# Ledger of designs, part 287: peptides against a protein of PDB entry 4ASU

Target 1, 270 residues: chain A of PDB entry 4ASU
Amino acid sequence: ATLKDITRRLKSIKNIQKITKSMKMVAAAKYARAERELKPARVYGVGSLALYEKADIKTPEDKKKHLIIGVSSDRGLCGAIHSSVAKQMKSEAANLAAAGKEVKIIGVGDKIRSILHRTHSDQFLVTFKEVGRRPPTFGDASVIALELLNSGYEFDEGSIIFNRFRSVISYKTEEKPIFSLDTISSAESMSIYDDIDADVLRNYQEYSLANIIYYSLKESTTSEQSARMTAMDNASKNASEMIDKLTLTFNRTRQAVITKELIEIISGAA
Target 2, 83 residues: chain B of PDB entry 4ASU
Amino acid sequence: FTFASPTQVFFNSANVRQVDVPTQTGAFGILAAHVPTLQVLRPGLVVVHAEDGTTSKYFVSSGSVTVNADSSVQLLAEEAVTL

## One batch from the design tools (peptide; made by RFdiffusion4, then SolubleMPNN)

Design b2_p27_3_s1 (from b2_p27_3, 8 letters changed)
Fold by OpenDDE base, seed 2:
Structure b2_p27_3_s1 (fold): chain B 270 residues (1-270), chain C 83 residues (1-83), chain A 27 residues (1-27)
Amino acid sequence: as target 1 above (270 residues)
Amino acid sequence: as target 2 above (83 residues)
Amino acid sequence: SLGEPDPEEDKKEEELEKKLKEINEEL
């Protein structure tokens, strides 16, 4: 490579490094906000799941329709955030299919659709796009919940799969249950709640679904921003290493050029 | 007793004496060992009576309330403000 | 859709992702 080529490449990599450093800072700001907003969201979401845990709601084995909601975003450059969710979705879908269940999928974030389109396109009910540009709101969760409830797909049980935030350097892909109104109403363990009006239960379930979706979005967002910080930091380090390598190459090439020019001068060949 | 909105936590696994909630079927008080129930909130006043005798008031928009067999309560409001 | 699309930003992100992949492959 000529000195000019190396210089051009150095400039390009330095620009990339500036971009990745900037993106790291942006992700850091978004992470700080997401973490603050996750605290109440976690209490809220875990509170909504408490019924299902305490009532030990089980879906009868003869029920065949299962819904998988995968939660991520549209935005890349965040490490394994999307692939982790997609991997667990695939695993769950395969296990359910092996058990003779019908599986349908909802993707929250276009990246899920992008990963699963080739292998699971026929199983998708809907994909929600434009996720990850702004912090998710309860309104967003309500829209997703409403779309699901109005989809006409009569699932018996479901799973919401998302990345739970652990720390700035760690997340874990997790699954939480989703139950249909019929499954909840028919659960034997719900007998202690027998005096519940059917309309009340329906409304309750709508809130529950929205709550769980909201919770998953907040966990996912926080995990994503932290992962993006790490990814951009790693990218910046890789760029730095490349810059060092290219700089050494530049210096060696420069010395070779100088030496050649000196030889040409001394030899009178120039 | 847990009382939260999506954006704010008011009580997290706290011990309280009584919680008065506005439901679509009517307002009711949740006491110790209340029968298990599921209710949907209507816009209205939530009153929390603490063990120390203090009373706190909140306005809620909508949401759900769960009373479990173990006497745990989850009050989850879409919007809530302290009064 | 939960928001407004930004095709230009998406393109920039994809381009950056490609460039970063290239860097990683060269190292």
Scores: peptide ipSAE 0.490, ipTM 0.938, DockQ to the pose 0.828; fails the geometry check
Fold by OpenDDE base, seed 3:
Structure b2_p27_3_s1 (fold): chain B 270 residues (1-270), chain C 83 residues (1-83), chain A 27 residues (1-27)
Amino acid sequence: as target 1 above (270 residues)
Amino acid sequence: as target 2 above (83 residues)
Amino acid sequence: SLGEPDPEEDKKEEELEKKLKEINEEL
């Protein structure tokens, strides 16, 4: 490589480093907001899940239709955020298939579809795109919930898989259950909640689904922004290392050029 | 007793004397040892009666309320404001 | 779709991802 080539590459990498540093700062700002908004969302979402935990709702073994909702985003440069969700989705799908269940998949965020397209394309019902450009709202969750309920897929039980935020340096991929109206209404453990009008129960379930989706989106977003901060920091460090290497190469090449020129002058070989 | 919206928490695992909620089937008061039930909120007034005798009022748009067998209550509103 | 598409932003992100991958491979 000529000195000009090395110089061009150095300039390019320095520019990349500026971009990654900037993106780290943007991710930090988004993270701070996401964490703040996650606090009430977690109380809200966990509150919605309390029924399922307390009622110990179980799906009968004869029921075969299972829905997996994977929650991530469309945005890259966030480390293992998408792959972690996809990995757990694959594992869950395989386990359910081995148990003789029919599995369908919903992807929240295009990255899920991108990862699973080759192996699971036939299992996808729908993918929600344009996730991750703005903070998720309850309206977004309601749209997803409504689309699911109107999809015509009569699942018995499902799992929503997302990254739960733990700290700025830690997230955990987890799953929460979702149940169909029929599964809830037929559950023996729900008998203690007697005298519930069917319309009330339907509406309740619609809220429950939206609530859980909203919660998962907030957890996912917070985890993603934190992971992006780390990823951009690592990218900046890698760029720094490359700059150092190229600088050394530049210096060596410069010395070699000078030496060659001197030899050519001395030898008259020019 | 937990009372929250997607964006705000009003009560988190608190002990209260009574909660009056507006439901589609009618307003009802949630007392200690209320029978387990699921209800959907209609737009209206929520009144929380604290053990100390204080009363707080809230307006809610919609949502759900769950009364569990263990006397835990989850009031989850889409939108709620303090009055 | 839950939002408005921004093809320009998406392209920039993809380009950056490629460049970072190249750096990592050379590292």
Scores: peptide ipSAE 0.498, ipTM 0.936, DockQ to the pose 0.896; fails the geometry check
Fold by OpenDDE base, seed 1:
Parts: structure tokens; sequence; C-alpha cells
Structure b2_p27_3_s1 (fold): chain B 270 residues (1-270), chain C 83 residues (1-83), chain A 27 residues (1-27)
């Protein structure tokens, strides 16, 4: 490589480093907001799941339709956020298929589709795009819930897979159950609840679905921004290392050129 | 007793004496050891009676309320404000 | 769709991701 080539590359990598440093700061700001908004969302979401945990709702073995909702975003540069969710979705889908279940998939965020489209395209009902540019709202969750309920796919049970936030340096991909109205209404454990009007139960289930989706979006967003901070920090460090290597190469190349010129001068003077 | 909206928590696993909730079937009071039930909220007034005798009022839009067999209660409103 | 598309931002992100991958492979 010529001195000019090395210089050009150095300039390029220095610019990349500036971008990654800037993106780290942006991710930090978004993370701080997401973490604040996650606190109430977690209480709200966990509260919504309380019924299912306490009632221990089980789906009969003869029921075969299972829905998987994967939650991530459209945005890259956040480490293993998307691949972690996709990996668990694949595992769950394979396990369910092996058990003789019919599996359908909903992707929240285009990255899920991008990872799974080749192997699972036939199982996708819908993918929601334009996720991750703004903080998720309850309205967004309601849209997703409504789309699912109106899809005509009569699932018996399902799972929502998302990254739960643990700390600025840690998230965990988790799964929470979702149940159809029929599954809830037919569950033996629900017999302890007072005679509930069918319309009430339907509306309740709609809220429950929206609630858990909202919760998952908030967990996912917080995890994503934290992971992006880490990814951009690592990128900045890698860029720095490359700059150092190229600088050494530049210096060596420069010395070689000088040495060659000196030899030419000496040989020509003779 | 848990009472929250998507954006705000009012009560988190708190002990309360009574909670009055507006439901689509009518307003009812949730007391200790209330029969397990599920209800959907209608726009209206929530009144929380604390064990110390204090009363707090809230306006809610929509949502759900769950009374479980273990006497735990989850009041989840789409929107809620302190009055 | 839950928002408005921004093709320019998406392209910039993809380009950056590619460049970062290249750097990581060379290190």
Amino acid sequence: as target 1 above (270 residues)
Amino acid sequence: as target 2 above (83 residues)
Amino acid sequence: SLGEPDPEEDKKEEELEKKLKEINEEL
C-alpha cells in the first residue's frame, strides 16, 4: 500500500470512530429514557400476567395451534439483540413442531423477518415494521394486539419472546405465555372465578394481550439501547486499534521510502 | 393491591382496606377476601381506602381489574390520573 | 407499520454496519 492509500484509510476509520462515538452518546440518552419508562411498564405488564401465573392456565394437549410473537426492532448495531430473539423463536418453533403443533409467527420489528424469512417464511402471519425509531406506546401495542385478534388465526396458546432488561450490561431473552379466549374460558383453574360474562372476558383478554405486548416492547427497547451503547463503544475501540495499526504501517512505509531514496542517492553519486 | 397505568404506578403490592372500581357492569367495592373475579373498567372514579383510613381518588379511562383467590388485586388502567 | 419510513437513515446504518464488520474482520 502506498502512503496515500494508508492515509486515506486512516481518514476513513477516524471518521467511523467519530460516528460510533456519537452513536454511543445517542444510545445512552435513549437508554436513560427507556429505563425510566420501563419501571412503570414492568409493574403494569407483570400485573397483567398475574392471572395466568396464579390460575396456571394450561392448554389441552389436543389443541395444536400455537402462536409465537417475536419482539425486537428494525434497527441494527445493537449486538445480539435480534439474533437472540430469533434463536429462541427457532428453538421454540422446532420444539412445537416436534410435538405436532401448528406454529405461526408474528414479527415485531423487521430484523426478525430478515433473520427468519428464509427458513420460516411460510409460518409468518405478519411483520410489523418501523419499530425502534421512537419509544413504543400503548397505542402501538394495541395496534399489534388488534391485528392479531383480527387476523383470523385462531390460536389456542402462544408465546411472546423478547429481551428482558437486567442491567446496562445484561439482558435475557425470555418467553411469556399468551392464551386465546377459548383457552382461558375452558381452563379448569378459571372455575374459581365468579361467573364472568363472555363479553367481559373477551374485552379482558384484549386488554391482557395489549398489556403484555406493551410490556415486551418496553423491555426490548431498554435492552436494545443498552446493547447499542456497548456495541458502539466496542466499535470505537476497534477503530482505535485499527488506527494504531495503520499508523505504525504508515511510519514503517515512510521509513522504507526514505531508505530507498538514500540508496538511490548513494548509488548515483558513485 | 397493584394499581398502574402503562406510564405510572399508583400502588405496587400494597395492602389496602377497600377499592371501589367502576366496571361495565357497575361499580363495586373490593374488600379483603373478595370472591375471585375479572372485570373490565369503564371510565370513572376509583377510590382506594387505605388501612389507616385515608382515601385516595383516581379517574380511570379503561382497563381491567382482577381479583385472585389469594386476595391479590391488579387494577390496570389504560389511563389514570390522581384526583 | 408503526411509524414512518426513513430510507436514508436505514441506508446509512447498513453502510456503517458493513464498514464495522470489515474493521472487525481485519483486526
Scores: peptide ipSAE 0.495, ipTM 0.934, DockQ to the pose 0.855; fails the geometry check
Fold by OpenDDE base, seed 4:
Structure b2_p27_3_s1 (fold): chain B 270 residues (1-270), chain C 83 residues (1-83), chain A 27 residues (1-27)
Amino acid sequence: as target 1 above (270 residues)
Amino acid sequence: as target 2 above (83 residues)
Amino acid sequence: SLGEPDPEEDKKEEELEKKLKEINEEL
């Protein structure tokens, strides 16, 4: 490589480093907000899941339709956030298929579809795009819930898969159950709630679904921003290392050029 | 007793004496050992009676309320404000 | 769709991702 080529590359990598540093700061700001907003969202979402845990709702084995909702975003540069969700979705889908279940998939965020398109394209009901540019709202969750309910897919049981935030350096991909209205209404453990009007239960389930989706979005967002912060930090360090290597190469090349020029001058061959 | 909106927590696993909630079937009071029920909230007033005798009032837009067999209660409002 | 598309931002992100991958492969 010529000195000019190395210089051009150095300039390029320095610019990349500036970008990654900037993105780290942006991710940090978004993370701080997301973490703050996650606190109430977690209480809210966990509260919505409490019924399912306490009632120990089980889906009858004869029910075959299973929905998998994968939650991530459209935005890259966040480490293993998307691949982790996709991996668990694949595993779950395979397990369910092996059990003779019909599996359909909803992707929240285009990255899920991008990863699973080759292997699971026929299982996708819908993909929600333009996720991750702004913090998720309850309105967004409601839109997703409504579209699911209106999709015409009468699932018996579902799984929502998302990254649960643990700390700035840790997330865990988790699965939470989603139950259809029919599954809830038919569950033996729900017999203690038998005096519930069917319309009330339907409305309740709609809220529950929206609540769980909202919770998953908030967990996912917080995890993603944290992971992006780390990824951008690592990228900045890698860029720094590359700059150092290229600088050494530049210096060596420069010395070689100078030496060659000196030899040419001394030899009179120039 | 847990009372939260998507953006705010009012009570988190708190012990309360009574919670009055506006539901689609009518307003009812949730006391200790209330029978398990699922209800949907109507826009209206929530009144929380704390064990210390303090009464707090809230306006809620919509949402759900769950009373479990273990006497745990989840009041989840879409929007809620302290009055 | 839950938001407004921004193709330019997406392109920039993809380009950056490619460049970072190249850096990592050379490292």
Scores: peptide ipSAE 0.492, ipTM 0.938, DockQ to the pose 0.886; fails the geometry check

Design b2_p27_3_s2 (from b2_p27_3, 7 letters changed)
Fold by OpenDDE base, seed 3:
Structure b2_p27_3_s2 (fold): chain B 270 residues (1-270), chain C 83 residues (1-83), chain A 27 residues (1-27)
Amino acid sequence: as target 1 above (270 residues)
Amino acid sequence: as target 2 above (83 residues)
Amino acid sequence: SLGEPDPEEEKKEEELEKKLEEIKKEL
């Protein structure tokens, strides 16, 4: 490589390093906010899941329609955030198909669709885009819930798959169950809940779905911002190492050029 | 007893004497050993009676309340404010 | 479209992402 080529590459990598450092700071700010907002959201979301855990709602084996909701975002540069969700979605879809279930997929965030498009395009009902630019709100979750309920797909059971935040350096891809109104209404374990009007139960289920989606979005966002912060830090470090290596190469190449020029001068070779 | 909105936690696994909730089917008081039920909140007042005799009032916009067989209660409001 | 981002932070982040993509194409 010529000195010019090395210099050009050095300039490019230095620019990348500057950008990744800036993105790290942005991700850090978003992470700090997301973590604060996750605390109440977790209590709220876990509270919504308490019914399903305590009632031990089971879907009858004859029920075949299963919905998978994958939660991520539109934005890259966050390590394995999207691939982890997609991997679990693929595994779940394969297991359900092997069990003779019909599987449909909803993607929250365009990255899920991008990863699964080739292999699972026919299973997608809808993909929600414009995810990850702003902190998710309960209104956002309500829109997703409403669209799901109005999709015309009469699922019996579903799984929402998302990254649960553990720490600044750790997340875990998890799934939580979702159930259709019919499945909840027909569950034997629900018989202990008295005086449930059908309209009340419908409205309750709508809130429950929105609550769970909201919770998943908050967990996902916190995990994503933390992972992005880490990814950008790693990219900045890698860029630094490359800069050091290229600088050494530049210095060696410069010395070699000087030596060659001196030899040419001494030898009289023009 | 858990009482939360998406953005705020008011009670987290707390012991309370009674919770009065506004539901679409009417207001009811949740006491110890209340029968399991599911209800949807209407806009109105939530009143929490603590074991020490203190009373806290909240306004809620909408949401759900779950009373479980284990006497756990989840009051989940879309919006809630302390009064 | 789910919710309105803080327009200034969002623009700044989009600009950084675009710049990064441009630099990656040049490499």
Scores: peptide ipSAE 0.098, ipTM 0.891, DockQ to the pose 0.271; fails the geometry check
Fold by OpenDDE base, seed 4:
Structure b2_p27_3_s2 (fold): chain B 270 residues (1-270), chain C 83 residues (1-83), chain A 27 residues (1-27)
Amino acid sequence: as target 1 above (270 residues)
Amino acid sequence: as target 2 above (83 residues)
Amino acid sequence: SLGEPDPEEEKKEEELEKKLEEIKKEL
């Protein structure tokens, strides 16, 4: 490589390092906000899931329609955030198919579709885009819930797959159940709630769906921002190491050029 | 007893004496060992009676309330404000 | 011969550049 080539490369990597450092700071700010907003969202979302956990709602085996909601975002550079969700979605879809279930998929965030399009395109009902630029709101969750309910797909049971935030250095891909109104209404374990009006239960289920989606979005966002912060830090370190290597190469090359020029001068070789 | 909105937690697994909630079917009081029920909230006042005798009032817009068989209660409001 | 840049390092740089371009589009 010529000195010029090395210099150009050094400049490029230095610019990358600046960008990755800046992105780290942005991710850190977004993470701090997301983590703060996750605290109440987790209480709210876990509270919504409490019924399903306590009632031990079982979907009858004869029910065949299963919905998978994968939650991530549109934005890359966040490590394994998207691939982890997609991997679990694939695994779940395969298991359900092997069990004779019909599987449909909803992607929250374009990255899910990007990863699964080649293998699961026919199973996608809808993909929600423009996820991850702004913190998710309850309104966003409500829109997703409404779209799902209005999709015309009469699922019996569903799975929402998302990354649960553990710490700044750790997330876990998890699955939570989603049940249709019919499944809830027909569940034997719900018999203790028999006096519940059908309209009330419908409205309740709509809230529950929105609540769970909202929770998943908040967990996902926090996990993503944390992972991005780490990824950008690693990228910045890698860039630094590369700069050091290239600088050494530059110095060696420069000395070789100088030495050659000196020899040419001394030898009178034109 | 858990009472939260998407953005704020008012009670988290707390022990309370009674919670009065505005539901679409009417206002009802949730006592200890209340029968399991699912309700949806109408806009109105939530009154929480703490074990120490303190009473707190909240305005809620909408949401859900769950009373489980284990006497756990989840009051989940879309919007809630302290009064 | 000044050692040819490690093809793996070049690939890593290109991947990072692509990622950065994607970032720029998202910013």
Scores: peptide ipSAE 0.032, ipTM 0.843, DockQ to the pose 0.033
Fold by OpenDDE base, seed 5:
Structure b2_p27_3_s2 (fold): chain B 270 residues (1-270), chain C 83 residues (1-83), chain A 27 residues (1-27)
Amino acid sequence: as target 1 above (270 residues)
Amino acid sequence: as target 2 above (83 residues)
Amino acid sequence: SLGEPDPEEEKKEEELEKKLEEIKKEL
């Protein structure tokens, strides 16, 4: 490589390092906000899931329609955030298909579509875009819930798959159940709940769905921002190491050129 | 007893004496060992009676309330403010 | 459309991402 080539590469890597450092700072700010907002959201979301855990709602085996909701975002540069969700979705879809279930998929965030659309295009109902640029609101979750409920797909049971935040250095892809109104209404375990008006139950289920989606979005966002912060830090460190290596190469190459020129002068060949 | 909105937590697995909630069917008082039920909140006042005799008042917009067989209660409001 | 991003912050991030992609193509 010529000195010029090395210099050009050095300049490019230095620019990358600057960008990744800036992105790290942005991700850090977003992470700090997301983590703060996740605290109440987790209590809220876990509270909403409590019914399903306590009621031990079971879907009859004869029920075949299953919905998978994958929660991610539109934005890259966040490590394995998207691939982890997609991997779990694929695994779940395959298992359900092997069990003779009909599987449909909803993607929250364009990255889910980007990964799965080619292999699962026939199973996709809808993909929500414009996810991950702003902190998710309950309004956003309500929009997703409403769209799902209005989709006309009469699922019996569903799964929402998202990255649960553990710490700044750890997330876990998890699955939570989603039940249709019919499944809830027909569940034997629900018989212990006093005479529930059908309209009340419908409205309750709408809230439950929105609540779970909201919770998943908050977990996903926090996980994503943390992962992005880490990814950008790693990229910045890798860039630094490359800069050091290239600088050494540059210095060696420069000395070789000087030595060659000196030899040419001494030999009278120049 | 858990009482939260998407943005705030008011009670998290707390023991309370009574919670009065505004439901679509009317005012509903949740006492210890209340029968399991699901309700939807209407805009109105939530009154939490603590074991120590203190009362706290909240305004809620909408949401859900769950009373489980194990006497756990989840009050989940879309919006809630302390009064 | 999920919640309206701060247009300025969003624009800055998009610009950073574009610059990063451009630089990656040059490497």
Scores: peptide ipSAE 0.126, ipTM 0.895, DockQ to the pose 0.282; fails the geometry check
Fold by OpenDDE base, seed 1:
Structure b2_p27_3_s2 (fold): chain B 270 residues (1-270), chain C 83 residues (1-83), chain A 27 residues (1-27)
Amino acid sequence: as target 1 above (270 residues)
Amino acid sequence: as target 2 above (83 residues)
Amino acid sequence: SLGEPDPEEEKKEEELEKKLEEIKKEL
């Protein structure tokens, strides 16, 4: 490589390092906000799941329609955030299909669709786009819940798959159950709630779905921003190492050129 | 007793004496060992009676309340404010 | 469409992402 080529590469990598450092700072700011907003959202979301955990709602084996909701975003450069969710969605879909279930998929965020479209296009009901630019609101979750309930797909049970935040350096892809109104109303464990009006139960289920979606969005957002911060830090470090290597190469190449010129002068071949 | 909105937690697994909730079918009081029930909230007043006799008032919009067999209660409001 | 992004922060991030992608293609 010529000195000119090395210099060009050095300039490019230095620019990358500057960009990744800036993106790290942006991700850090968003992470700090997301983590603060996750605290109440987690209490709220866990509260919504409490019924299903305590009632141990089981779906009859003859029920075949299963919905998978994958929660992620539209934005890249966040490590394995999207691929982790997509991997678990694929695994779950395959297991359910092997069990003779009909599987439909909803993607929250365009990245899930991008990963799964080639292999699972026929199973997608809808993909929600424009996810991850703004912090998710309860209104956003309500829109998703309403669209699902009005989709005409009468699922019996489902799962919502998302990245749960653990720490600034750790997330875990998890699954939480979702149930249809019919599944809840027919569950034996719900018999202790028998005096519930059907309209009340319907409305309750709508809130429950919105609540769970909201919770998943908040967990996903916090995990994503943390992962992006880490990814950008790693990219900045990698760029630094490459700059050091190229600088050494530049210095060696320069010395070789000088030595060659000196030999030419001494030999009289100049 | 857990009482939260999407953005704020008011009570997290707290012990309370009584919670008065506004439901679509009417207001009712949740006491210790209340029978399991599910209800939907209407806009109105929530009154929390603590064991120490402290009473707190909240205005809630829509939401849900769950009374479980283990006497745990989840009050989940879309919006809630302290009064 | 989910929640409205802060337009200024969003633009800045998009510009950074585009610049990063462009530089990666040149490398």
Scores: peptide ipSAE 0.198, ipTM 0.897, DockQ to the pose 0.334; fails the geometry check

